# Peptides against a protein of PDB entry 2ODG: the designs that were tried, part 93

Target 1, 89 residues: chain A of PDB entry 2ODG
Amino acid sequence: MTTSQKHRDFVAEPMGEKPVGSLAGIGEVLGKKLEERGFDKAYVVLGQFLVLKKDEDLFREWLKDTCGANAKQSRDCFGCLREWCDAFL

## One batch from the design tools (peptide; made by RFdiffusion4, then SolubleMPNN)

Design b2_p27_4_s4 (from b2_p27_4, 11 letters changed)
Fold by OpenDDE base, seed 1:
Structure b2_p27_4_s4 (fold): chain B 89 residues (1-89), chain A 27 residues (1-27)
Amino acid sequence: as target 1 above (89 residues)
Amino acid sequence: SVLERERELIEEGVERAKELLEKEEEE
C-alpha cells in the first residue's frame, strides 16, 4: 500500500494547531464542510477518532456522513490518524 | 513543553468532539 506525501508530512511531526485540511484524504471541499460542522482543526478530528475508540468502520462512516467523504478519502484520513497515533500516543 | 501542549490539544479535541456529537443528536 502506497501513501501520499501529504500523509508522510502529517505523520512525521506533532500536529499542533494544524488545520483539518492538513489530514490526508481531506481536500479543500471536505475541509470546508468539516469546518462548518465545527471540526476546524486536525486535533478535533483526532478527538472524534479517539471518541470512536479508533474503530475504522465507525470513523469512516462518520466521516462520510459528516462531509461526504468517499471510500478512498475516508481510508486515507483514517490511515493518517492511525499512523500518527502509533508514532506519538 | 511541546509534547505537553500537544497532549492538552488532544484532550481539548476529545471534549470538543463529544460536545459536537451531543449537539448533532439533539438537532
Scores: peptide ipSAE 0.663, ipTM 0.911, DockQ to the pose 0.950
Fold by OpenDDE base, seed 5:
Structure b2_p27_4_s4 (fold): chain B 89 residues (1-89), chain A 27 residues (1-27)
Amino acid sequence: as target 1 above (89 residues)
Amino acid sequence: SVLERERELIEEGVERAKELLEKEEEE
């Protein structure tokens, strides 16, 4: 599977206070739902990713349950955070 | 520094995520 430019842009630098919509797999629809649930920034979703101990199944199921992410969206988001952590954590 | 600020945000993100999970479990 190839990564998107959005993925590459995110994993290339510190995320700072980037909005949740900056994450790969998180478009406008999912972003709004996440924001409504209190996950307004990418670093908050990263927080959830870390709380779940970087577990793919747990994170992807959480994302699905939280904002209705489909398999591709959750996979893209997980991969984005995993690769970011590999580079910066 | 940028890295220090980044780590502070990550720590905040972890705490916010924990709090949000707790709130959702209480609902």
Scores: peptide ipSAE 0.669, ipTM 0.912, DockQ to the pose 0.952
Fold by OpenDDE base, seed 3:
Structure b2_p27_4_s4 (fold): chain B 89 residues (1-89), chain A 27 residues (1-27)
Amino acid sequence: as target 1 above (89 residues)
Amino acid sequence: SVLERERELIEEGVERAKELLEKEEEE
């Protein structure tokens, strides 16, 4: 499988205050649900990713439970954050 | 610098995530 352009755009630069919907795997539906739960910015979801110690299973399960992400969406989001961290952290 | 501001946001994100997790567990 190849990554999406959305993924490539996100991992290419600092995320700053990009909205949560900028994350790969997070569309309009999931983004709205995350925003309603207080995860309005990509850096807040990154915060959760780091709190969970970058554990894939924990993060993907959290994302599923929080906004209803399916397996592909959670995988894309996790991969997006992992690769961003590899580049910038 | 841009990178310093980025690190500040990441730290804020961690703190916000911790707070949100606690809130969700209490609800």
Scores: peptide ipSAE 0.670, ipTM 0.912, DockQ to the pose 0.949
Fold by OpenDDE base, seed 2:
Structure b2_p27_4_s4 (fold): chain B 89 residues (1-89), chain A 27 residues (1-27)
Amino acid sequence: as target 1 above (89 residues)
Amino acid sequence: SVLERERELIEEGVERAKELLEKEEEE
C-alpha cells in the first residue's frame, strides 16, 4: 500500500494545533462531524488514539461510529497517527 | 521549546478525549 502526500506531510513534523482535517483520511465532511463531537484538533484525535491504547480495531471502530468513516478513511487516519507517534513519541 | 509545547498539547488532547469518551458512554 502507498501513502498520500497528505499523510507524508502530517507525519513529517510536529502536529501542533493543526485542525482535525489535516489527518490523512479525514476530509471536509468527516472533519466537520468530528468537530461537532468535540474533536476539533488533530491532537484531540491523537488523544483518543492514545486513550484507546493505540488499538487499531478499537480506534477504527470509534472513528466509524463517531463520524461515519469508511474502511479506507479509518485505515488512513490510524496509519497517520501510528506513524506520527513512531516519529515523535 | 517546540517539543515541550507539543507534549503539553498531547496531554491536553488525552484529557479532552477522556472527557468526551465519558460523555458518550453516559448517553
Scores: peptide ipSAE 0.669, ipTM 0.912, DockQ to the pose 0.939

Design b2_p27_5_s1 (from b2_p27_5, 12 letters changed)
Fold by OpenDDE base, seed 4:
Structure b2_p27_5_s1 (fold): chain B 89 residues (1-89), chain A 27 residues (1-27)
Amino acid sequence: as target 1 above (89 residues)
Amino acid sequence: KEYEEFAKKAIEEAKKVLKKRKEEEEK
């Protein structure tokens, strides 16, 4: 499977205060919706990812329900966080 | 939803933190 440059940029370094829109799969539309729900930083979404025990199905369902992410967007976001955690957690 | 169980736990923990902070402010 191939990854985007956005994915590679995110997983390459500590996320710090990166906005939620820095996550692969999260564009302007989804980012704004997440921000409206209080998920303004990537690390807040990371928190949800971890609370869901890194479970792909749970996280992707949550993301879909929370901001309307489609299958590709949720997959990209999940993969982004999973690989970031593999590198830094 | 299946994720709600875990989300509720997270909210519960957050409420505990907020409660502790409130108690400290009242001292």
Scores: peptide ipSAE 0.032, ipTM 0.478, DockQ to the pose 0.058
Fold by OpenDDE base, seed 3:
Structure b2_p27_5_s1 (fold): chain B 89 residues (1-89), chain A 27 residues (1-27)
Amino acid sequence: as target 1 above (89 residues)
Amino acid sequence: KEYEEFAKKAIEEAKKVLKKRKEEEEK
């Protein structure tokens, strides 16, 4: 499966204080909605990813319910966090 | 999933915190 440059940029380094919009699949629209729900940093979404035990279906469903992410957006975001964790956790 | 109840509890607690912070911000 192909990845975007945004994905590659995110998984290449520790996420630190990167905003939620730095995650692959999270554009301006989804980013604003996530921020309104208190998910302003990428690491907050990472936390949700981890409490869901890295489960793809649960995470993607949560993302859809929380900010209205479509299938591609949730897939891209999940893949981004999965590969980041593979590198840094 | 066997961890579903754990996840639900964790999310619920997180939501409480986020709600409180939002309420404080709106004041």
Scores: peptide ipSAE 0.032, ipTM 0.528, DockQ to the pose 0.086
Fold by OpenDDE base, seed 2:
Structure b2_p27_5_s1 (fold): chain B 89 residues (1-89), chain A 27 residues (1-27)
Amino acid sequence: as target 1 above (89 residues)
Amino acid sequence: KEYEEFAKKAIEEAKKVLKKRKEEEEK
């Protein structure tokens, strides 16, 4: 499996105030849905990722239920956050 | 769902912290 440039761009630097849409797997559609649910920044989704103890199944299921992410989108988002945490957390 | 239980637990722990901080501030 390969990662996207979007993934590589995200994991390469501190998250800061990056919008939720900067996460790999999160496009405009999913981003808007996440924002409507209060997850407007990538760090808010990171918070949920951490609350779920970095568990892949829990996070991906949450993401699916929250914004309708499909398997690839949730996988990409999870991988993005996991790798970011490995680098910065 | 399982993720909801974890989220609820986290919220409860956060509430405990907030309660403790409030009590300490009032001393």
Scores: peptide ipSAE 0.071, ipTM 0.496, DockQ to the pose 0.048
Fold by OpenDDE base, seed 1:
Structure b2_p27_5_s1 (fold): chain B 89 residues (1-89), chain A 27 residues (1-27)
Amino acid sequence: as target 1 above (89 residues)
Amino acid sequence: KEYEEFAKKAIEEAKKVLKKRKEEEEK
């Protein structure tokens, strides 16, 4: 499977202050729900990803429970953060 | 302080997921 352009755009540069909606798999609906829970920036979600020790199952379950992400959305978001970390951590 | 509250929230979220996983493994 190939990644989206949104994924490629995110993993290509430092995260900075990018909004949570910049993450692959996180559209307007999921982004709004995450923001309502205090996850307004992509780096806040990164923080949760790291707290869960980069575990795919844990992170994807958290994302599903937090904002209602489906399997594809959670997979895309996880992959986005994993590859970003590979490049910049 | 605000940062302490946020840290506690993050830990709470992590604990929820870990608890759920533990319960699933016990089945």
Scores: peptide ipSAE 0.033, ipTM 0.518, DockQ to the pose 0.092

Design b2_p27_5_s2 (from b2_p27_5, 11 letters changed)
Fold by OpenDDE base, seed 3:
Structure b2_p27_5_s2 (fold): chain B 89 residues (1-89), chain A 27 residues (1-27)
Amino acid sequence: as target 1 above (89 residues)
Amino acid sequence: SEYEEFARKAVEAAKEVLEKREKEEKE
């Protein structure tokens, strides 16, 4: 499987205050839904990722239940956060 | 480290959001 440029751009640097929509797999539709649920910044989703102990199945199910992400979107988002953590944590 | 503090901030932010949602769903 290949990664997107959006993925590569995100994992290349500290995320800081980047909006939730900067995460791979999170487009405008999913981003708005996440923002409405309080997940307005990428680091808030990172927090959920860490709360779930980086478990792929738990995280992807959570993302699906929270904003309606499909399999590809949840996979892309998980991979993005996993590789970011590998680089900076 | 700086990144450990960032991770803690992230976790705290997520927990706050989750707690708020849980309270709203129970009411």
Scores: peptide ipSAE 0.697, ipTM 0.913, DockQ to the pose 0.908
Fold by OpenDDE base, seed 1:
Structure b2_p27_5_s2 (fold): chain B 89 residues (1-89), chain A 27 residues (1-27)
Amino acid sequence: as target 1 above (89 residues)
Amino acid sequence: SEYEEFARKAVEAAKEVLEKREKEEKE
């Protein structure tokens, strides 16, 4: 599969204080919904990803239930966090 | 505090997803 430039930009460096909208698959719509739920930073979503033990199905289901992410959006977000963790965690 | 409330809700949400998975696997 081909990754987006947004994905490549995110996985290339420590995420630091990057906003939640920096995650691949998280656009303006999903970003706003996540922020409304308190997930304003990418590292907060990372926290949820880790609590779910990096399980793809669990995380993608959570993301869908939390902000209404579709299959592609949740897949892109999961892949983004997975590859970031592979590089930096 | 607001943060503590958020944290509790986030943990609860994670727990619910995990419990749902476990329940489905046993059904």
Scores: peptide ipSAE 0.143, ipTM 0.659, DockQ to the pose 0.085
Fold by OpenDDE base, seed 5:
Structure b2_p27_5_s2 (fold): chain B 89 residues (1-89), chain A 27 residues (1-27)
Amino acid sequence: as target 1 above (89 residues)
Amino acid sequence: SEYEEFARKAVEAAKEVLEKREKEEKE
């Protein structure tokens, strides 16, 4: 399988203050829902990802419950954070 | 503070997912 350009753009560099919507799988709809819950920056979602010990099932379940992400969106977001961590964490 | 409230909610959400996993593993 191939990744999106959005994924490649995110995993290519330190995330810094990038908005939550910069994460692969997080579009405008999911981004707004996450922001309303206080997850305005990508690093806040990263924090949740790390608290869940990078577990795919736990993270994807959390993301679904938090913003209504579907299977593809949660998979894309998880993959984005996993690869970013592999490169920079 | 707003931060404390947010952090509490985030931790609680994580605990709920973890507890759900633990419950399923015991069944």
Scores: peptide ipSAE 0.152, ipTM 0.663, DockQ to the pose 0.084
Fold by OpenDDE base, seed 2:
Structure b2_p27_5_s2 (fold): chain B 89 residues (1-89), chain A 27 residues (1-27)
Amino acid sequence: as target 1 above (89 residues)
Amino acid sequence: SEYEEFARKAVEAAKEVLEKREKEEKE
């Protein structure tokens, strides 16, 4: 599988105050839903990712339950956060 | 506060997912 430019842009630098929608797999629809749940920044989702011990299945299930992410969206988002953590955490 | 409520909900959601996994692993 190949990564998107959006993924590469995110994992290349500290995320800082980037909005949740900057995460790979998180488009406008999912972004709005996450924001409504209080996950307005990418680092808030990162926090949830870390609380779930970086477990792929747990995180992807949480993301699906929280904003309705499909398999590809959750996979892309997980991969984005995993690779970001590998670089910066 | 609003933030505290959000934080509690986020933690609770994480616990629910973890508990489901633990339950499935034990069965």
Scores: peptide ipSAE 0.151, ipTM 0.665, DockQ to the pose 0.083

Design b2_p27_5_s3 (from b2_p27_5, 12 letters changed)
Fold by OpenDDE base, seed 3:
Structure b2_p27_5_s3 (fold): chain B 89 residues (1-89), chain A 27 residues (1-27)
Amino acid sequence: as target 1 above (89 residues)
Amino acid sequence: SEYEEFAKKAVEEAKKVLEKLEKEKKE
């Protein structure tokens, strides 16, 4: 498995106030759906990731249910948050 | 306060979602 440039850009620095669309796997379509549900910033999705105790299956299922993410999108988003946490949390 | 009510609601909803997903995962 390989990572995208979007993934590398996100995990390279503190996320601060980055929009939800900055997360790997989250494009314009998924980003808008997440924003409508109150997840406008990447750190809000990070919060959900942490509430689910960093569990891959739970997080990916939640993301699917919340915004309709497919398997690749949820995998990319999970990996992005996992590696960011490894570096900064 | 408005914030306190929001925070309490968020925690309650998160717990419900977590419980639901855990049950589904084990089935």
Scores: peptide ipSAE 0.027, ipTM 0.538, DockQ to the pose 0.070
Fold by OpenDDE base, seed 5:
Structure b2_p27_5_s3 (fold): chain B 89 residues (1-89), chain A 27 residues (1-27)
Amino acid sequence: as target 1 above (89 residues)
Amino acid sequence: SEYEEFAKKAVEEAKKVLEKLEKEKKE
């Protein structure tokens, strides 16, 4: 499978103050839910990703529980953060 | 301070989530 342009755009540069909705797999619906929970910036979700020690199963389950992400959405978001970390951490 | 209060809450919630998910994963 290929990645989306959204994924490529995110992993290509420092995260900065990008909104949570800039993460691959996080559309308007999931983004709003995450923002309501205090995850308004992508770096806040990155923080959770790192606290979970970059574990795929833990992160994807957390994302599902937090905003209702389905399997594809959580996979896309995890892959996005993993590749970003590989490039910039 | 306000920072300390919010930071403590964030850490506490993160630890709770981690503990919960780790337990579920090992079951």
Scores: peptide ipSAE 0.029, ipTM 0.550, DockQ to the pose 0.097
Fold by OpenDDE base, seed 1:
Structure b2_p27_5_s3 (fold): chain B 89 residues (1-89), chain A 27 residues (1-27)
Amino acid sequence: as target 1 above (89 residues)
Amino acid sequence: SEYEEFAKKAVEEAKKVLEKLEKEKKE
């Protein structure tokens, strides 16, 4: 599989205060829904990813339940966080 | 403090979500 430029941009550097919408798979629609639930920064979603012990199925299911992410969006977001963690954790 | 109370609630909610999703995954 190929990754998006958005994915590459995110995994290339510390995420700092990047908004939730900077995550691969998280567009404007999903970003707004996540922000409404208190997930305004990428690191808050990272926190949930880590609480779920980096489990793909659990995280993708959570993302779907929380903001309505489809299979591709949840896969892209999971992959983005996984590879970021591989590089920086 | 107000923040401590919020943080504790956030942890509790996270645990509930984890337990729920793990249960559903095993079903």
Scores: peptide ipSAE 0.029, ipTM 0.549, DockQ to the pose 0.072
Fold by OpenDDE base, seed 4:
Structure b2_p27_5_s3 (fold): chain B 89 residues (1-89), chain A 27 residues (1-27)
Amino acid sequence: as target 1 above (89 residues)
Amino acid sequence: SEYEEFAKKAVEEAKKVLEKLEKEKKE
């Protein structure tokens, strides 16, 4: 599998105050929906990822239910957070 | 404090989501 530049940019440095839209797989549409649900920063989604114990199926299902992410979007977002955690947690 | 109450609420909601999704995963 290959990753996007967006993915590489995200996993390469501390998350800080990056907006939710900086996550791989999260574009303008999904980002706005997440923000409406209180997930305005990437670290808030990270929090949900961690609460779900980094479980891929649970997280991807949550993301789908929360903002309507499709399979690729949820996979990209999951992979982004997983690899970020591997590097920085 | 207000922050503490907000945090508690957030945790409770997260637990509900987790419980729901785990239940669905097993079905």
Scores: peptide ipSAE 0.029, ipTM 0.549, DockQ to the pose 0.101

Design b2_p27_5_s4 (from b2_p27_5, 13 letters changed)
Fold by OpenDDE base, seed 5:
Structure b2_p27_5_s4 (fold): chain B 89 residues (1-89), chain A 27 residues (1-27)
Amino acid sequence: as target 1 above (89 residues)
Amino acid sequence: SEYKEFAEKAVKAAKEVLEKRKKEELE
């Protein structure tokens, strides 16, 4: 699979204060739901990713349960955070 | 998974913090 430009843009630089919607796989619908749950910044979702020990199954299941992400959305988001962490952590 | 128990505890703690802050914001 190829990554999106959104993915490439996110993993290319420090996360800073980027909104949750800047994560690959997180569009307006999922972004709003995540924001309603307190996950308004990408780094908050990163935090969740890290407390789940970067486990793909746990994270993707959490994302599905939290905001209703489908398989593609959760995969894209996981990949985005994994590659960002590989570059910056 | 291998880290399920730890993850569940961490997630629970995180949710509690978020809910607390949300409540404070609404007050």
Scores: peptide ipSAE 0.030, ipTM 0.516, DockQ to the pose 0.108
Fold by OpenDDE base, seed 2:
Structure b2_p27_5_s4 (fold): chain B 89 residues (1-89), chain A 27 residues (1-27)
Amino acid sequence: as target 1 above (89 residues)
Amino acid sequence: SEYKEFAEKAVKAAKEVLEKRKKEELE
């Protein structure tokens, strides 16, 4: 599978206070929906990713239910967080 | 969904920690 530049930009450095929209797969539409649910920063979504024990199916299902992410969007977001964790966690 | 069990547990735990901190800060 290939990754986007957005993915590469995210996994290359500490995420700090990056907005949720910085995550691969999370555009403006999904980002706004996540923000409305209290997931305004990428690290909050990371938190959810971690409490779900990095499980792909659980996380992607959560993302779908929470903001309406499609399969590609949830896959991209999951992969983004997984690789970030591999590098920094 | 299957995730809800984990999410709910996490939220509960977080709330408990938060309340504990508040209590300790008041002491």
Scores: peptide ipSAE 0.033, ipTM 0.494, DockQ to the pose 0.055
Fold by OpenDDE base, seed 1:
Structure b2_p27_5_s4 (fold): chain B 89 residues (1-89), chain A 27 residues (1-27)
Amino acid sequence: as target 1 above (89 residues)
Amino acid sequence: SEYKEFAEKAVKAAKEVLEKRKKEELE
């Protein structure tokens, strides 16, 4: 499988203050829903990812239940955070 | 689900931060 340019852009550098919408799989619709729940920055979602011990099933289920992410969106978001952590954490 | 304990804590904390910031902006 191939990754998106959005994925590559995110995993290439420290995330800093990047908005939640900068995560692969998180578009405007999902981003707004996450922001409404207090997840306005990518690092807040990273925090949830880490609290769930980087477990793919738990994280993707959480993302689905929290903002309505579909399978592809949750997969892309998980992969984005996993690879970022592999590079920088 | 197994995630609920952690997810609920995270959401609560995030909302508390947001409300605090909003209150400070109004003052």
Scores: peptide ipSAE 0.057, ipTM 0.542, DockQ to the pose 0.065
Fold by OpenDDE base, seed 3:
Structure b2_p27_5_s4 (fold): chain B 89 residues (1-89), chain A 27 residues (1-27)
Amino acid sequence: as target 1 above (89 residues)
Amino acid sequence: SEYKEFAEKAVKAAKEVLEKRKKEELE
């Protein structure tokens, strides 16, 4: 499936201090929930992604359990971080 | 490298959040 412009914008450059809402699949609703739980920056979610050793099933399940992400949202977020890591790590 | 340090920063931040949440959920 095709990626969104939001995805392409995120993977095009280092994420730095970008807010968690900059991640593909993370809208305002999910972003607020993640921020309330301490995941306020995109790099904190990247950290969780790396802690889970980039495992798709584990990450997507974690995201669902943490903020209520649906299948598409978790897929988009995972893909966003995967491609970012491929480009910069 | 710069990106190695960034990854380490990210992992450290995530672990701190996870530990805090774990403590709060157990209490």
Scores: peptide ipSAE 0.714, ipTM 0.916, DockQ to the pose 0.903

Design b2_p27_6_s1 (from b2_p27_6 with H1K E9A T15S Y22F Q24L)
Fold by OpenDDE base, seed 4:
Structure b2_p27_6_s1 (fold): chain B 89 residues (1-89), chain A 27 residues (1-27)
Amino acid sequence: as target 1 above (89 residues)
Amino acid sequence: KVLTDEEIAKMRTLSPEEAIEFALSLA
């Protein structure tokens, strides 16, 4: 599978204060739901990703349960954070 | 400390603020 430009843009640089919606797979709908749960910045979701030991199944299930992400959205988001960590962590 | 599987499971249900409070309670 190929990645999106949104994915490539995110993994190319430090995430800084980027909003949660900058994550691949997270659009306005999911982003708003995440913000309502306190996940307002991409780095907060990164924190959850790390707390879950970078486990794909745990993270994707969490994302689904938290904001209703479908399989593609959760996969894209997971891959985005995984590759960002590979580059910068 | 390193989180146990049970503690990780608990954190899945929490907001970031709640997770911080929970983490602090573990020490």
Scores: peptide ipSAE 0.195, ipTM 0.708, DockQ to the pose 0.089
Fold by OpenDDE base, seed 1:
Structure b2_p27_6_s1 (fold): chain B 89 residues (1-89), chain A 27 residues (1-27)
Amino acid sequence: as target 1 above (89 residues)
Amino acid sequence: KVLTDEEIAKMRTLSPEEAIEFALSLA
């Protein structure tokens, strides 16, 4: 499957203090909604991803319910975190 | 601790701060 440059940039290096909007699939609209719910950093969303046992269905449903992510956005975000974890966790 | 399905469902509804409080309650 084809990934975005945003995805590749994210999975290529340690997450650090990157904002939530640096995650693939998370633009300004979704990012603001996530920040309003307390998920302001990418690593906070990573935490949720890990709490949900890296389960794709659970995570993508959570993202949809939390910020209104559509199918592509949730897929991109999940894939971004999964591949980051494969590389660094 | 392995989270139960019910605990996972609860976590999905919480902010990070609320999730921390909930996680602490699981100990």
Scores: peptide ipSAE 0.197, ipTM 0.717, DockQ to the pose 0.091
Fold by OpenDDE base, seed 5:
Structure b2_p27_6_s1 (fold): chain B 89 residues (1-89), chain A 27 residues (1-27)
Amino acid sequence: as target 1 above (89 residues)
Amino acid sequence: KVLTDEEIAKMRTLSPEEAIEFALSLA
């Protein structure tokens, strides 16, 4: 599948203090819900991704349960973090 | 420490702050 420009922008550089909404698949609606649950920065979601041992099914299910992400949104977010980790972790 | 499947399952239900507290309890 072809990645979005948002994905490419995120995986191209260290994430630093980027907001949670900078993650591919995470728009304003999902971003606000994540922030309300304490996941206010992209690196906090990265932390959850790593706690779940980078497992796709666990992470995508968590994202769905936490903010209501659909299949595409969770796939895009997972892929974004996976490829970021491949580059920088 | 490597988290067990049960510990990972619990982490899914926690906020970041709660997760930190839980992690500290495991150390």
Scores: peptide ipSAE 0.187, ipTM 0.711, DockQ to the pose 0.091
Fold by OpenDDE base, seed 2:
Structure b2_p27_6_s1 (fold): chain B 89 residues (1-89), chain A 27 residues (1-27)
Amino acid sequence: as target 1 above (89 residues)
Amino acid sequence: KVLTDEEIAKMRTLSPEEAIEFALSLA
Protein backbone atom coordinates (compact mmCIF):
# COMPACT_ATOMS: atom_id res chain seq x y z
CA MET B 1 0.00 0.00 0.00
CA THR B 2 1.03 3.58 -0.67
CA THR B 3 1.94 5.76 2.31
CA SER B 4 0.91 9.37 2.78
CA GLN B 5 3.18 12.37 2.88
CA LYS B 6 2.23 12.71 6.54
CA HIS B 7 3.56 9.21 7.13
CA ARG B 8 6.76 9.93 5.25
CA ASP B 9 7.31 13.17 7.14
CA PHE B 10 6.90 11.42 10.48
CA VAL B 11 9.14 8.42 9.84
CA ALA B 12 11.93 10.50 8.31
CA GLU B 13 13.18 12.16 11.48
CA PRO B 14 13.40 11.81 15.27
CA MET B 15 10.06 12.09 16.99
CA GLY B 16 11.02 14.67 19.58
CA GLU B 17 8.08 16.55 21.04
CA LYS B 18 5.79 16.12 18.06
CA PRO B 19 2.12 16.27 18.97
CA VAL B 20 -0.02 13.17 18.75
CA GLY B 21 -1.68 14.65 15.69
CA SER B 22 1.53 14.33 13.72
CA LEU B 23 1.04 10.56 13.55
CA ALA B 24 -0.32 9.21 10.31
CA GLY B 25 -3.98 8.32 10.66
CA ILE B 26 -4.47 10.72 13.56
CA GLY B 27 -6.38 13.82 12.52
CA GLU B 28 -7.86 16.60 14.58
CA VAL B 29 -10.79 14.57 15.89
CA LEU B 30 -8.78 11.55 16.99
CA GLY B 31 -5.98 13.76 18.24
CA LYS B 32 -8.29 15.64 20.59
CA LYS B 33 -9.69 12.41 21.96
CA LEU B 34 -6.22 11.01 22.53
CA GLU B 35 -5.12 14.22 24.23
CA GLU B 36 -8.12 14.05 26.56
CA ARG B 37 -6.97 10.57 27.57
CA GLY B 38 -3.47 11.83 28.30
CA PHE B 39 -1.89 10.83 25.01
CA ASP B 40 -0.91 14.31 23.91
CA LYS B 41 2.49 13.60 22.36
CA ALA B 42 3.40 11.13 19.67
CA TYR B 43 5.98 9.61 22.01
CA VAL B 44 3.25 8.77 24.53
CA VAL B 45 1.45 6.75 21.88
CA LEU B 46 4.82 5.23 21.00
CA GLY B 47 5.04 4.18 24.63
CA GLN B 48 1.72 2.40 24.38
CA PHE B 49 2.82 0.80 21.12
CA LEU B 50 5.90 -0.58 22.87
CA VAL B 51 4.01 -1.71 25.97
CA LEU B 52 1.81 -3.73 23.64
CA LYS B 53 4.99 -5.29 22.26
CA LYS B 54 4.48 -3.79 18.83
CA ASP B 55 1.56 -6.16 18.30
CA GLU B 56 -0.60 -4.88 15.47
CA ASP B 57 -3.88 -6.38 16.60
CA LEU B 58 -3.46 -5.22 20.19
CA PHE B 59 -2.41 -1.72 19.20
CA ARG B 60 -5.05 -1.18 16.57
CA GLU B 61 -7.79 -2.42 18.86
CA TRP B 62 -6.47 -0.20 21.64
CA LEU B 63 -6.53 2.80 19.33
CA LYS B 64 -10.07 2.01 18.25
CA ASP B 65 -11.21 1.62 21.86
CA THR B 66 -9.39 4.74 23.03
CA CYS B 67 -10.28 7.29 20.38
CA GLY B 68 -12.64 5.60 17.94
CA ALA B 69 -10.14 5.12 15.15
CA ASN B 70 -11.45 3.28 12.11
CA ALA B 71 -9.59 0.50 10.34
CA LYS B 72 -7.68 2.80 8.01
CA GLN B 73 -6.74 5.26 10.75
CA SER B 74 -5.47 2.51 13.04
CA ARG B 75 -3.60 0.85 10.18
CA ASP B 76 -1.95 4.12 9.20
CA CYS B 77 -1.00 4.92 12.78
CA PHE B 78 0.40 1.46 13.42
CA GLY B 79 2.41 1.51 10.22
CA CYS B 80 3.74 4.94 11.08
CA LEU B 81 5.03 3.83 14.47
CA ARG B 82 6.36 0.51 13.18
CA GLU B 83 8.40 2.15 10.46
CA TRP B 84 9.61 4.88 12.80
CA CYS B 85 10.83 2.22 15.21
CA ASP B 86 12.52 0.30 12.42
CA ALA B 87 14.47 3.44 11.57
CA PHE B 88 15.25 4.88 15.00
CA LEU B 89 14.73 2.36 17.77
CA LYS A 1 10.27 -7.42 33.19
CA VAL A 2 8.38 -9.01 30.36
CA LEU A 3 4.69 -8.27 30.77
CA THR A 4 2.26 -11.15 30.92
CA ASP A 5 -0.79 -11.23 28.69
CA GLU A 6 -2.90 -10.33 31.70
CA GLU A 7 -0.76 -7.32 32.51
CA ILE A 8 -0.87 -6.17 28.91
CA ALA A 9 -4.64 -6.53 28.92
CA LYS A 10 -4.87 -4.32 31.98
CA MET A 11 -2.56 -1.68 30.56
CA ARG A 12 -4.75 -1.39 27.48
CA THR A 13 -7.32 0.32 29.70
CA LEU A 14 -5.01 2.79 31.41
CA SER A 15 -4.07 6.40 30.87
CA PRO A 16 -0.36 7.17 30.77
CA GLU A 17 -0.43 8.25 34.40
CA GLU A 18 -2.24 5.11 35.46
CA ALA A 19 0.11 3.01 33.38
CA ILE A 20 3.09 4.50 35.20
CA GLU A 21 1.52 3.71 38.55
CA PHE A 22 0.81 0.17 37.45
CA ALA A 23 4.30 -0.30 36.04
CA LEU A 24 5.82 0.86 39.31
CA SER A 25 3.78 -1.75 41.15
CA LEU A 26 5.19 -4.58 39.06
CA ALA A 27 8.12 -6.71 40.22
Scores: peptide ipSAE 0.183, ipTM 0.707, DockQ to the pose 0.091

